# Designs tried in a protein design run: peptides against a protein of PDB entry 5ONS. Part 13

Target 1, 181 residues: chain A of PDB entry 5ONS
Amino acid sequence: MFKKFDEKENVSNCIQLKTSVIKGIKNQLIEQFPGIEPWLNQIMPKKDPVKIVRCHEHIEILTVNGELLFFRQREGPFYPTLRLLHKYPFILPHQQVDKGAIKFVLSGANIMCPGLTSPGAKLYPAAVDTIVAIMAEGKQHALCVGVMKMSAEDIEKVNKGIGIENIHYLNDGLWHMKTYK

## One batch from the design tools (peptide; made by RFdiffusion4, then SolubleMPNN)

Design b1_p9_6_s2 (from b1_p9_6, 5 letters changed)
Fold by OpenDDE base, seed 3:
Structure b1_p9_6_s2 (fold): chain B 181 residues (1-181), chain A 9 residues (1-9)
Amino acid sequence: as target 1 above (181 residues)
Amino acid sequence: MLPEVEPVY
């Protein structure tokens, strides 16, 4: 989503949200990520303005105090940014790729099944379309936010093709945007 | 909440 993203070229405008809209978004986030509920007032304090950075390709980035928290495309599901995920790593279920897959993930490539079933990888139960944090063998922080294109069960059985779609990865255009006030 | 960190790869 952000492989060729640049703040100067791809941001259209920024709007500050009304209170009623913020409440609606918070409810959506809790529905998507039930585990976030106890933390949501910390992530999005009531006293702080919430903004949406509108980008090309129908991308919207939710921000508070300049921090990029979540993004979505075409009013689809919200994805946490890697920066938020690093602070709250439990927001998403995890999958772990082997060390050999790292260079490909960091180039924006989708994650192939063998990279999730090989020694050094760890594949956890997850249904199709689940948004997941991609961890790497021997690394502390998630390197990617992805979407399961196959269930974990099918990844193990089929073990070929795209297991997880790469949505947002370390050092992509969103990562380099860093903040927006 | 974990501290803000620049991950190393």
Scores: peptide ipSAE 0.249, ipTM 0.817, DockQ to the pose 0.909
Fold by OpenDDE base, seed 4:
Structure b1_p9_6_s2 (fold): chain B 181 residues (1-181), chain A 9 residues (1-9)
Amino acid sequence: as target 1 above (181 residues)
Amino acid sequence: MLPEVEPVY
């Protein structure tokens, strides 16, 4: 989603959200990520304005105090930014790739099944279309936010093809957009 | 919760 993303070229505008819209978004976030509920007032304090940075390709980035929190495309589900996910690692269920897969993930490649079933990887139960944090062998911070394209069960059984779609990865265009005020 | 540290890869 952000492999060729550039803030100067791909950001269209920024809007400040009304209170009612913010409430709706918070409810949606809790539905998507139940574990975030106790932390949501810390992440999105009531006193702070919430903004949407509108980008090309129908991408929207939710921000508070310039911090990029979540993003979505075409009114689809929200994804946490890696920066938020690093602060709150439990927001997403995890999958772990082996050391060999790291360089490919960091190039924006989708995660292939063998990278999730090999020694050093850890595959946890997850349904297709689940948004997941991609962890790496020997690393503490997620390197990617992805979407399961196969269930964990099918990844183990088939062990071929795209297991997880790479949506947002470390050092992509969104990562380099550190803040937006 | 992890502190705000720049990841190294």
Scores: peptide ipSAE 0.248, ipTM 0.796, DockQ to the pose 0.679
Fold by OpenDDE base, seed 5:
Structure b1_p9_6_s2 (fold): chain B 181 residues (1-181), chain A 9 residues (1-9)
Amino acid sequence: as target 1 above (181 residues)
Amino acid sequence: MLPEVEPVY
């Protein structure tokens, strides 16, 4: 989603949200990420304005105090930014790729099944379309936010093709955006 | 919560 994303070229405008809209978004976030509920007031304090940065290709980025928190495309599901996920690593279920897959993920490649079934990888139960944090063998912080294109069960059985779609990865255009006030 | 970091890869 952000492989060729540039803040200067791909941001259209920024709007401040009304209180009622913020409440709706918070409810959506809790539905998607139940574990975030105790932390949501810390992540999105009531006293702080919430803004949406509107980007090309119908991408919207939710921001508070300039911090990029979540993003979505075409009013689809919200994804946490890696920066938020690093602070709150429990927001998403995890999958772990082997060491060999790291360089490909960091180039924006989708995660292939063998990278999730090989030694050094850890594959946890997850259904198709689940948004997941991609961890790496021997590393502490998530390197990617992805979407399961196959269930964990099918990844193990089929063990070929795209297991997880790469949505947002470390050092992509969104990562480099850092803040937006 | 963990502090914000620049992960090393």
Scores: peptide ipSAE 0.328, ipTM 0.904, DockQ to the pose 0.909
Fold by OpenDDE base, seed 1:
Structure b1_p9_6_s2 (fold): chain B 181 residues (1-181), chain A 9 residues (1-9)
Amino acid sequence: as target 1 above (181 residues)
Amino acid sequence: MLPEVEPVY
């Protein structure tokens, strides 16, 4: 989603959200990520304005005090940014790729099944379309936010093709955006 | 919340 993303070229505008819209978004976030509810007040304090950075390709980024928190495309599901995920690693269920897959993920490649079934990888139960944090063998911080294109069970059985779609990865255009006020 | 750390890969 952000492989060729550049803040200067791909951001259209930024709007400050009304209270009613913020409440709706918070409810959506809790619905998607029930475990975030106890933390949502410190992630999105009531006293702080919430903004949406509108980008090309129907991408919207939720920000508070310039911090990029969540994003969505075409009013689909919200994804946490890697920067938020690093602060709150439990927001998403995890999958772990082996060491050899790291360089490909960091180039924006989708995660292939062998990278999730090989030694050094860890594959946890997850259904198709689940948004997941991609961890790496020997690393503490997630390197990617992805979407399961196959269930964990099918990844193990089929063990070929795209297991997880790469949505947002370390050092992509969104990562380099860092902040926006 | 965990501290913000710039990951190294």
Scores: peptide ipSAE 0.266, ipTM 0.821, DockQ to the pose 0.851

Design b1_p9_8_s1 (from b1_p9_8 with P1E S4A)
Fold by OpenDDE base, seed 2:
Structure b1_p9_8_s1 (fold): chain B 181 residues (1-181), chain A 9 residues (1-9)
Amino acid sequence: as target 1 above (181 residues)
Amino acid sequence: EPPAFPPPP
């Protein structure tokens, strides 16, 4: 989603959200990520304005105090940014790839099933379409936010094709945006 | 279109 993303070229505008809209978004976030509920007040303090950075290709980035928190495309599901995920790693279920996968993930590569079943990888139960944090063998912080294209069960038994789609990865265009005020 | 890991043989 952000492989060729550049803030200067791909950001259209920024809008401060009304209170009612913020309330709705918070509810959506809790529905998607139940574990975030106790933390939402510190992530999105009531006193702080919430903004949407509107980008090309129908991408929207939710921000508070300039921090990029979540993004979505075409009003679909929210994805946490890696920066937020690094602070709150538990808001997504994890999958782990082996050391050899790192360089490919960091180039935006989708993760094929063998990359999730290999030695050094760890595949945890997850349904198709689940948003997941991609961890790597020997690394503490998530390298990528992805979406399960197959269930964990199918990845194991079929072990062929795209297992996880790479949505946002370390050092992509969104990562380099860093902040937006 | 996007790259894949592991790369095809």
Scores: peptide ipSAE 0.134, ipTM 0.747, DockQ to the pose 0.026
Fold by OpenDDE base, seed 4:
Structure b1_p9_8_s1 (fold): chain B 181 residues (1-181), chain A 9 residues (1-9)
Amino acid sequence: as target 1 above (181 residues)
Amino acid sequence: EPPAFPPPP
């Protein structure tokens, strides 16, 4: 999603959200990520305005105090940014790729099933369409935010095709955006 | 087509 993303070229505008819209988004976030509920007031303090940075390709980035928190495309599900995920790693269920996968993930590569069933990888139960944090063997912080294109069960059974779509990865365009005020 | 890991044979 952000492989060729550049803040200067791909950001269109920024809007400040009304209170009612913020409440709706918070409810959506809790629905998507139940574990975030106790932390949401810390992540999105009531006193702080919430903004959406509108980007090309129907990408929207939810921000508070310039911090990029979540993003979505075409009003789909919200994804946490890696920067938020690094602060709150429990927001997403994890999947692990082996050391050899790192360079590919960091190039925006989708993760094929064999990359999730190989030695050094760890595949945890997850339904199709689940947003997941891609961890790497020997690394503390998530390398990537992805989406299960197959269930974990199917990845193990079929072991062929795209297992996880790479949505946002370290050093992509979103990562380099850092902040937006 | 986006890159894939591991690369196809």
Scores: peptide ipSAE 0.120, ipTM 0.733, DockQ to the pose 0.026
Fold by OpenDDE base, seed 3:
Structure b1_p9_8_s1 (fold): chain B 181 residues (1-181), chain A 9 residues (1-9)
Amino acid sequence: as target 1 above (181 residues)
Amino acid sequence: EPPAFPPPP
């Protein structure tokens, strides 16, 4: 989603959200990520303005005090940014790839089933369409935010085809954006 | 489209 993303070229505008819209978004976030509820007042303090950075390709980035928190495309599901996920790693269920996968993930590669069943990888139960944090063997912080294209069960049984789609990864255009006020 | 890991056979 952000392989060729550049703030200067791909940001259209930024809008400050009304209170009612913010409340709606918070409810959506809790529905998607129930475990975030106790932390939401810390992540999005009531007194702080919330903004949407509107980008090309129907991408929207939710920000508070310049911090990039979540993004979505075409008003689909919200994804946490890696920067937020690094602070709150429990927001997403995890999957792990081996050391050899790192360079490919960091190039935006989708993860094929064998990359999730190999030695050094760890595949945890997850349904299709689940947004997941991609961890790597020997690394503390998530390398990527992805989406399960198959269930964990099917990945193990079929073991071919795309297991996880790569959505956002370290050093992509969104990562380099850092902040926006 | 983005590459795949590991590459298809």
Scores: peptide ipSAE 0.153, ipTM 0.761, DockQ to the pose 0.026
Fold by OpenDDE base, seed 1:
Structure b1_p9_8_s1 (fold): chain B 181 residues (1-181), chain A 9 residues (1-9)
Amino acid sequence: as target 1 above (181 residues)
Amino acid sequence: EPPAFPPPP
Protein backbone atom coordinates (compact mmCIF):
# COMPACT_ATOMS: atom_id res chain seq x y z
CA MET B 1 0.00 0.00 0.00
CA PHE B 2 2.86 2.38 0.75
CA LYS B 3 5.73 1.11 -1.37
CA LYS B 4 5.60 4.14 -3.64
CA PHE B 5 4.01 6.46 -1.10
CA ASP B 6 5.49 9.89 -0.54
CA GLU B 7 4.05 12.42 1.88
CA LYS B 8 4.75 15.34 -0.41
CA GLU B 9 3.17 13.73 -3.43
CA ASN B 10 0.39 11.56 -2.04
CA VAL B 11 -1.20 13.56 0.78
CA SER B 12 -4.25 15.51 -0.34
CA ASN B 13 -5.54 17.23 2.78
CA CYS B 14 -6.06 16.93 6.52
CA ILE B 15 -9.30 17.31 8.46
CA GLN B 16 -9.93 17.65 12.17
CA LEU B 17 -12.69 15.39 13.41
CA LYS B 18 -15.67 16.39 15.48
CA THR B 19 -16.26 14.83 18.88
CA SER B 20 -19.09 12.63 17.66
CA VAL B 21 -17.00 11.27 14.81
CA ILE B 22 -14.12 10.57 17.17
CA LYS B 23 -16.42 8.61 19.43
CA GLY B 24 -17.57 6.52 16.50
CA ILE B 25 -14.03 5.79 15.43
CA LYS B 26 -13.03 4.81 18.95
CA ASN B 27 -15.90 2.34 19.01
CA GLN B 28 -14.76 0.91 15.70
CA LEU B 29 -11.23 0.55 16.97
CA ILE B 30 -12.37 -1.25 20.09
CA GLU B 31 -14.46 -3.58 17.97
CA GLN B 32 -11.49 -4.40 15.75
CA PHE B 33 -8.90 -4.46 18.53
CA PRO B 34 -10.55 -5.28 21.86
CA GLY B 35 -7.24 -5.26 23.68
CA ILE B 36 -6.76 -1.58 22.90
CA GLU B 37 -9.70 -0.41 25.02
CA PRO B 38 -7.81 0.08 28.30
CA TRP B 39 -5.16 2.06 26.45
CA LEU B 40 -7.33 4.18 24.20
CA ASN B 41 -7.44 7.17 26.54
CA GLN B 42 -3.66 7.13 26.57
CA ILE B 43 -3.37 6.72 22.81
CA MET B 44 -6.16 9.19 22.03
CA PRO B 45 -6.50 11.58 24.97
CA LYS B 46 -9.79 13.46 25.06
CA LYS B 47 -8.01 16.81 25.18
CA ASP B 48 -6.11 16.17 21.96
CA PRO B 49 -7.51 16.77 18.49
CA VAL B 50 -7.95 13.80 16.21
CA LYS B 51 -7.24 14.31 12.54
CA ILE B 52 -7.55 12.32 9.36
CA VAL B 53 -4.88 12.78 6.73
CA ARG B 54 -6.48 12.08 3.38
CA CYS B 55 -4.20 10.58 0.78
CA HIS B 56 -4.44 9.40 -2.79
CA GLU B 57 -6.07 6.08 -3.59
CA HIS B 58 -8.63 6.57 -0.82
CA ILE B 59 -6.07 6.12 1.95
CA GLU B 60 -6.81 7.81 5.27
CA ILE B 61 -4.43 8.10 8.20
CA LEU B 62 -5.73 8.74 11.71
CA THR B 63 -3.50 11.02 13.76
CA VAL B 64 -3.37 12.45 17.27
CA ASN B 65 -0.88 15.19 18.10
CA GLY B 66 0.86 14.47 14.85
CA GLU B 67 1.34 10.79 15.69
CA LEU B 68 0.23 8.43 12.96
CA LEU B 69 -1.90 5.81 14.67
CA PHE B 70 -4.08 3.94 12.20
CA PHE B 71 -4.80 3.91 8.50
CA ARG B 72 -7.49 2.53 6.24
CA GLN B 73 -8.37 2.40 2.57
CA ARG B 74 -11.81 3.02 1.11
CA GLU B 75 -13.28 3.08 4.60
CA GLY B 76 -12.29 -0.52 5.16
CA PRO B 77 -10.82 -1.87 8.36
CA PHE B 78 -8.32 0.14 10.34
CA TYR B 79 -4.71 -1.00 10.41
CA PRO B 80 -2.32 0.17 13.08
CA THR B 81 0.84 1.87 11.95
CA LEU B 82 4.07 0.10 12.78
CA ARG B 83 5.00 3.01 14.98
CA LEU B 84 1.89 2.52 17.10
CA LEU B 85 2.31 -1.24 17.01
CA HIS B 86 5.86 -0.93 18.31
CA LYS B 87 4.50 0.90 21.35
CA TYR B 88 1.56 -1.45 21.80
CA PRO B 89 2.60 -4.75 20.24
CA PHE B 90 -0.35 -6.64 21.72
CA ILE B 91 -3.01 -4.91 19.64
CA LEU B 92 -2.52 -7.42 16.81
CA PRO B 93 -2.07 -11.15 16.77
CA HIS B 94 1.41 -12.12 15.65
CA GLN B 95 2.91 -14.31 12.97
CA GLN B 96 6.62 -14.92 12.59
CA VAL B 97 8.77 -15.38 9.51
CA ASP B 98 12.31 -16.71 9.44
CA LYS B 99 15.46 -14.62 9.09
CA GLY B 100 15.63 -15.23 5.37
CA ALA B 101 12.26 -13.58 4.85
CA ILE B 102 13.32 -10.21 6.26
CA LYS B 103 14.81 -8.78 3.09
CA PHE B 104 11.75 -9.76 1.09
CA VAL B 105 9.23 -8.46 3.60
CA LEU B 106 11.10 -5.16 3.65
CA SER B 107 10.71 -4.98 -0.12
CA GLY B 108 6.95 -5.28 0.21
CA ALA B 109 6.74 -8.97 -0.61
CA ASN B 110 3.67 -10.98 0.21
CA ILE B 111 4.37 -13.99 2.37
CA MET B 112 3.79 -17.35 0.76
CA CYS B 113 2.71 -20.32 2.82
CA PRO B 114 6.13 -21.99 2.86
CA GLY B 115 7.54 -18.85 4.42
CA LEU B 116 5.21 -19.37 7.36
CA THR B 117 5.87 -23.09 7.80
CA SER B 118 9.65 -23.04 7.45
CA PRO B 119 12.13 -23.55 10.26
CA GLY B 120 12.41 -20.32 12.19
CA ALA B 121 8.87 -19.28 11.33
CA LYS B 122 6.02 -19.48 13.82
CA LEU B 123 2.42 -19.74 12.71
CA TYR B 124 -0.25 -18.93 15.27
CA PRO B 125 -3.99 -19.55 15.00
CA ALA B 126 -5.71 -16.88 12.94
CA ALA B 127 -8.72 -16.72 10.66
CA VAL B 128 -8.67 -15.52 7.09
CA ASP B 129 -8.82 -11.73 6.75
CA THR B 130 -7.28 -11.20 10.20
CA ILE B 131 -4.91 -8.25 10.42
CA VAL B 132 -1.65 -9.49 11.89
CA ALA B 133 1.74 -8.25 12.99
CA ILE B 134 4.58 -9.89 11.12
CA MET B 135 7.47 -10.65 13.41
CA ALA B 136 10.83 -11.99 12.35
CA GLU B 137 13.12 -14.55 13.87
CA GLY B 138 15.60 -12.77 16.11
CA LYS B 139 13.83 -9.41 15.98
CA GLN B 140 11.77 -7.85 18.75
CA HIS B 141 9.74 -5.32 16.77
CA ALA B 142 7.22 -6.05 14.04
CA LEU B 143 8.53 -5.67 10.50
CA CYS B 144 5.17 -5.56 8.80
CA VAL B 145 1.42 -5.29 9.17
CA GLY B 146 -0.33 -7.87 7.04
CA VAL B 147 -3.62 -9.59 6.33
CA MET B 148 -4.19 -13.32 6.47
CA LYS B 149 -5.21 -14.47 3.00
CA MET B 150 -5.65 -17.99 4.31
CA SER B 151 -6.38 -19.26 7.78
CA ALA B 152 -3.43 -20.51 9.77
CA GLU B 153 -4.93 -23.97 9.52
CA ASP B 154 -5.10 -23.81 5.74
CA ILE B 155 -1.59 -22.40 5.50
CA GLU B 156 -0.29 -25.46 7.28
CA LYS B 157 -2.43 -27.92 5.34
CA VAL B 158 -2.23 -26.48 1.84
CA ASN B 159 1.19 -24.85 2.24
CA LYS B 160 0.93 -23.24 -1.17
CA GLY B 161 0.01 -19.76 -2.37
CA ILE B 162 -0.13 -16.42 -0.62
CA GLY B 163 -0.56 -16.85 3.11
CA ILE B 164 -0.31 -13.23 4.19
CA GLU B 165 -0.60 -10.04 2.18
CA ASN B 166 1.96 -7.37 3.00
CA ILE B 167 0.15 -4.10 3.71
CA HIS B 168 2.62 -1.89 5.59
CA TYR B 169 6.28 -2.62 6.26
CA LEU B 170 9.28 -1.08 7.96
CA ASN B 171 10.89 1.69 5.92
CA ASP B 172 7.99 2.05 3.49
CA GLY B 173 6.47 5.41 2.64
CA LEU B 174 4.18 5.45 5.66
CA TRP B 175 7.04 4.65 8.01
CA HIS B 176 9.07 7.52 6.64
CA MET B 177 6.18 9.93 7.12
CA LYS B 178 6.91 9.73 10.89
CA THR B 179 4.61 12.54 12.04
CA TYR B 180 2.06 14.88 10.51
CA LYS B 181 0.58 18.05 12.05
CA GLU A 1 4.28 -5.64 -8.13
CA PRO A 2 6.23 -6.65 -5.05
CA PRO A 3 7.91 -10.04 -4.95
CA ALA A 4 6.76 -12.98 -2.91
CA PHE A 5 8.55 -14.86 -0.18
CA PRO A 6 9.99 -17.29 -0.64
CA PRO A 7 10.79 -16.35 -4.20
CA PRO A 8 9.80 -18.77 -6.92
CA PRO A 9 12.49 -21.32 -7.91
Scores: peptide ipSAE 0.123, ipTM 0.748, DockQ to the pose 0.026

Design b1_p9_8_s2 (from b1_p9_8, 3 letters changed)
Fold by OpenDDE base, seed 4:
Structure b1_p9_8_s2 (fold): chain B 181 residues (1-181), chain A 9 residues (1-9)
Amino acid sequence: as target 1 above (181 residues)
Amino acid sequence: EPPAFPPPE
């Protein structure tokens, strides 16, 4: 999603959200990520305005105090930014790729099933369309935010095709955006 | 199409 993303070229505008809209978004976030509920007031304090950075390709980035928290495309599900995920690594279920996958993930590569069933990888139960944190063997922080294109069960059984779509990865355009006020 | 891991070839 952000492989060719550049803040200067791809950001259109920024809007400040009304309280009612913020409440709706918070409810959506809790629905998507139940584990975030106890932390939501910390992540999105009531006193702080919430903004949406509107980008090309129908991408929207949710921000508080310039911090990029979540993003979505075409009013789809919200994804946490890696920066938020690094602070709250538990908000997504994890999947692990082996050491050899790192360079590919960091190039924006989708993760094929064999990359999730190989030695060094760890595949945890997850339904199709689940947003997941992609961990790497020997690394503490998530390298990527992805979405399951197959269930974990099907990945193991079929072991062919795209298992996880790479949505956001370290050093992509969103990562380099850092903040937006 | 984005790259894939592992490479299909």
Scores: peptide ipSAE 0.094, ipTM 0.720, DockQ to the pose 0.026
Fold by OpenDDE base, seed 5:
Structure b1_p9_8_s2 (fold): chain B 181 residues (1-181), chain A 9 residues (1-9)
Amino acid sequence: as target 1 above (181 residues)
Amino acid sequence: EPPAFPPPE
C-alpha cells in the first residue's frame, strides 16, 4: 500500500474531526480490536484533537498530536501503524516468519504459505481476513502489518499460494512519514 | 507489484 508513497506527493489534505465523528471511529476501533478498549483513552486522549490525513488512492490516516495511529483504504477496516504497534504490541495477533524471510518482507513481499510453515516460522490460529502483526525470528519488533488471505488451518493444509498479504512494512512510505501536524 | 516470499526458483 505504501511502497511508492511519499508525503509530499501523495497527501491531499488534512481535516480535523468533530467530537461525534471521533466517537464513531473509537467504536469502530473497539469492534475491530476489542483488547484496545482499556488503552484507547491513552492513545486518543479526549483533550487532544483528532485529524484525518487524506491521501491519494483513497487512503486515510488517523492522527492525534501529529502521531500517525491508524490508516484505512476505501473506508475499509482500520490498520494500526507500525509505530503505534511498536508501542502497543498486543493490538494485533502475531505471526512469525523465519530469518530468511526478513529481507523479502522489508521489500513489500506477500508471504506465501511455505514461508509460514518453515522451520523458524510460527503460525498461530487466525481466521481469514484477520489483521496480524508479522514478527521475525530473533526480532522483538513487528516488521509488517498484514492480512490473513487464508486461515492458519488452511495455510497448513494447502501450503500453497498467498498466506498473508503485506500491507505496511518497516521503512515503507508510511514509516518514513513519521508525523503529520 | 511487490514480489512474493519465498521467491520462485
Scores: peptide ipSAE 0.104, ipTM 0.727, DockQ to the pose 0.026
Fold by OpenDDE base, seed 2:
Structure b1_p9_8_s2 (fold): chain B 181 residues (1-181), chain A 9 residues (1-9)
Amino acid sequence: as target 1 above (181 residues)
Amino acid sequence: EPPAFPPPE
């Protein structure tokens, strides 16, 4: 989603959200990520305005105090940014790839099933379409936010094709955006 | 469109 993203070229505008809209978004976030509920008040303090950075390709980035928290495309599901995920790694279920996968993930590569079943990888139960944090063998922080294109069960069973779609990865255009006020 | 891991080769 952000492989060729550039803040200077791909950001259209920024809007400050009304209280009612913020409440709706918070509810959506809790629905998607139930574990975030106890933390949502410190992630999105009531006293702080919430903004949406509108980008090309119908991408929207939710921000508070300039911090990029979540993003979505075409009003689809919210994804946490890696920067937020690094602070709250439990927001997403994890999947782990082996060390050899790192360079490919960081180039925006989708993760094929064999990359999730190989030695050094760890595949955890997850349904198709689940948003997941991609961890790497020997690394503490998530390398990527992805979406299960197959269930974990099918990945193990079929072991062929795209297992996880790469949505956002370290050093992509969103990562380099850092903050926006 | 994007690359894949592991590479198909």
Scores: peptide ipSAE 0.126, ipTM 0.739, DockQ to the pose 0.026
Fold by OpenDDE base, seed 1:
Structure b1_p9_8_s2 (fold): chain B 181 residues (1-181), chain A 9 residues (1-9)
Amino acid sequence: as target 1 above (181 residues)
Amino acid sequence: EPPAFPPPE
């Protein structure tokens, strides 16, 4: 989603959200990420304005005090940014790829099933369409935010085809955006 | 579009 993304070229505008809209978004976030509820007050303090940075290709980035928190495309599900995920790693279920996969993930590559069943990888239960944090063998912080294209069960059984779609990864255009105020 | 991992044979 952000391989060729550049803040200067791909951001259209930024809007500050009304209180009612913020409330709705918070409810959506809790529905998607139940574990985030106790932390929303510090992630999105009531006193701080919430903004949406509107980008090309129908991408929207939710920000508070310049911090990029979540993003979505075409009003689909919210994805946490890696920067938020690094602070709150529990908000997504995890999957792990082996050391050899790192360079490919960091190039935006989707993750094929064998990359999730190999030695050094760890595949945890997850349904299709689940947004997941991609961890790497020997690394503490998530390298990527992805979406399960197959269930964990099917990945193990079929073990061919795209297992996880790469959505956002370290050093992509969104990562380099850092802050927006 | 970047190649998938692992790269196809």
Scores: peptide ipSAE 0.108, ipTM 0.733, DockQ to the pose 0.026

Design b1_p9_8_s3 (from b1_p9_8, 3 letters changed)
Fold by OpenDDE base, seed 4:
Parts: C-alpha cells; structure tokens; sequence
Structure b1_p9_8_s3 (fold): chain B 181 residues (1-181), chain A 9 residues (1-9)
C-alpha cells in the first residue's frame, strides 16, 4: 500500500474530525481490536483533536497530535501503523517469518505460504482477512502489518499461494512519513 | 502485483 508512497506527493489534505465521528471511530477500533480498549484513552486522549490525513488511492491516516495511529483504504478496516504497533505490540495477533524472509518483507513482498511454514517461521491460528503483525525470527519489533489471505490452517494444508498480504512494512512510505500535523 | 516471498514456482 505504501511502497511508492511519499508524503509530499501523495497526501491530499487533512481534516479534523468532529467529536461524534471520533466516538464512532473509537467504537470501530474497539470492535476490530478489543484489546485496545483499555489503552485507547492514552492513544487518543479526549482532549486532543483527531485528524484524518487523506491520501491518494483512497488512503486515510488517523492521527492524534501528529502521530500516525491507524490507516485504512476505501473505508475498509483500520490498520495500526507500525509505529503504533511498536508501542502496543499486542494490538494485533502475530505471525513470524524466518530470518531469510526479512529482506523480502522489507521490500514489500507478500508472504507466500512456504515462507510461513518453513523452519524459523511460526504460524499461529488466524482466520482469513485477519490483520496481523509480521514478526521476524530474532527481531523484537514487527516488520510488517499484513492481512491473512488464507487461514493459518489453509496455509499449512495448501502451502501454496499468498498466505499474507504485505500492507505496511518497516521503512515504507508510511513509515517515513513519521508525523503529520 | 507486488513481489512475493518466496517467489512463486
């Protein structure tokens, strides 16, 4: 989603959200990520304005005090940014790729099933369409936010095709955006 | 299509 993303070229505008809209978004976030509820007040303090940075390709980035928290495309599900995920790694269920996969993930590569079933990888139960944190063997912080294109069960059974779609990865255009006020 | 890891057969 952000392989060729550049803040200067791909941001269209920024809007400040009304209180009612913020409440709705918070509810959506809790629905998507139940574990975030106790933390949402510190992630999105009531006193702080919430903004949406509108980008090309129907990408929207939810921000508070310039911090990029979540993003979505075409009003689909919200994804946490890696920067938020690094602070709150429990927001997403994890999947792990082996050391050899790191360079490919960091180039924006989707993760094929064999990359999730290989030695050094760890595949945890997850349904199709689940947003997941892609961890790497020997690394503490998530390298990527992805989406299960197959269930974990099917990845193991079929072991062919795209297992996880790479949505946002370390050092992509969103990562380099850092902040936006 | 984005790259894939590992490369498709």
Amino acid sequence: as target 1 above (181 residues)
Amino acid sequence: EPPAFPAPP
Scores: peptide ipSAE 0.080, ipTM 0.714, DockQ to the pose 0.026
Fold by OpenDDE base, seed 2:
Structure b1_p9_8_s3 (fold): chain B 181 residues (1-181), chain A 9 residues (1-9)
Amino acid sequence: as target 1 above (181 residues)
Amino acid sequence: EPPAFPAPP
């Protein structure tokens, strides 16, 4: 989603959200990520304005105090940014790739099933379409936010094709935005 | 369209 993304070229505008809209978004976030409910007040303090950075290709980035928290495309599901995920790694279920996969993930590559069943990888139960954090062998912080294109069960059984779609990865265009005030 | 890991056989 952000392989060729550049803040200067791909951001259209930024809007401050109304209180009612913020409430709706918070509810959506809790529905998607039940585990964030106890943390939502510190992630999105009531006193702080919430903004949407509108980008090309129907991408929207949710920000508070300049911090990029979540993003979505075409009003689909919210994804946490890697920066938020690094602070709250439990927001997403994890999957782990082996050391050899790191360079490919960091180039925006989708993850094929064999890359999730190899030695050094760890595949945890997850349904298709689940948003997941991609961890790597020997690394503490997530490398990527992805989406399960197959269930974990099917990845193990079929072991062919794209297992996880790469949505957002370290050093992509979104990562390099850092902040937006 | 995007690359894949590992590369398809």
Scores: peptide ipSAE 0.091, ipTM 0.717, DockQ to the pose 0.026
Fold by OpenDDE base, seed 1:
Structure b1_p9_8_s3 (fold): chain B 181 residues (1-181), chain A 9 residues (1-9)
Amino acid sequence: as target 1 above (181 residues)
Amino acid sequence: EPPAFPAPP
């Protein structure tokens, strides 16, 4: 989603959200990520303005005090940014790729099933379409936010095809955006 | 777009 993303070229505008809209978004976030509820007042303090940075291709980035928290496309599900995920790694269920996959993930490559079943990888239960944090062997912080294209069960059984779609990865255009005020 | 990992045989 952000491989060719550049803040200067791909950001259209920024809007500040009304209180009612913020409440709606908070509820949506809790629905998607139930474990975030106790932390939401810390992540999105009531005193801080909430903004949406509107980008090309119907991408929206939710920000609080300039910090990029979540993004979505075409009003679909919210994805946490890697920067938020690094602070709150429990927001997403995890999957782990082996050491050899790191350079490919960091180039924006989708993850094939064998990359999730190999030695050094760890495959955890997850349904198709689940948003997941991609961890890597020997690394503490998530390298990527992805979407399960197959269930964990099917990845293990079929072990062929795209297992996880790469959505946002370390050092992509969104990562380099850092903050937006 | 970079190839999926691992690359298909």
Scores: peptide ipSAE 0.083, ipTM 0.721, DockQ to the pose 0.026
Fold by OpenDDE base, seed 5:
Structure b1_p9_8_s3 (fold): chain B 181 residues (1-181), chain A 9 residues (1-9)
Amino acid sequence: as target 1 above (181 residues)
Amino acid sequence: EPPAFPAPP
């Protein structure tokens, strides 16, 4: 989603949200990520303005005090940014790729099934379309935010093709967009 | 900030 993204070229405008809209978004986030509820007042303090950065290709980025928190495309589900995920690693369920897959993930490549079933990988139960944090063998912080294209069960059984779609990865265009005020 | 990972070759 952000392989060719540049803040100067791909941001259209920024809007500040009204209180009622913010409440609606918070409810959506709790629905998607139930475990985030106790932390939302810390992540999105009531005293701080909430903004949406509108980008090309129908991408929207939710920000608080200039920090990039979540993004979505075409009013689809919200994804946490890697920067938020690094602060709150429990927001998403995890999947772990082996050491050999790291360089491909960091180039924006989708994650193939063998990279999730090989020694050094750890595959946890997850349904298709689940948003997941991609961990790596020997690394503490998530490398990528992805979406399960197959269930964990099917990845193990079929073990061929794209298991997880790469949505946002470390050092992509969104990562390099550190803040926006 | 968390540490950066090396870029692919």
Scores: peptide ipSAE 0.029, ipTM 0.616, DockQ to the pose 0.060

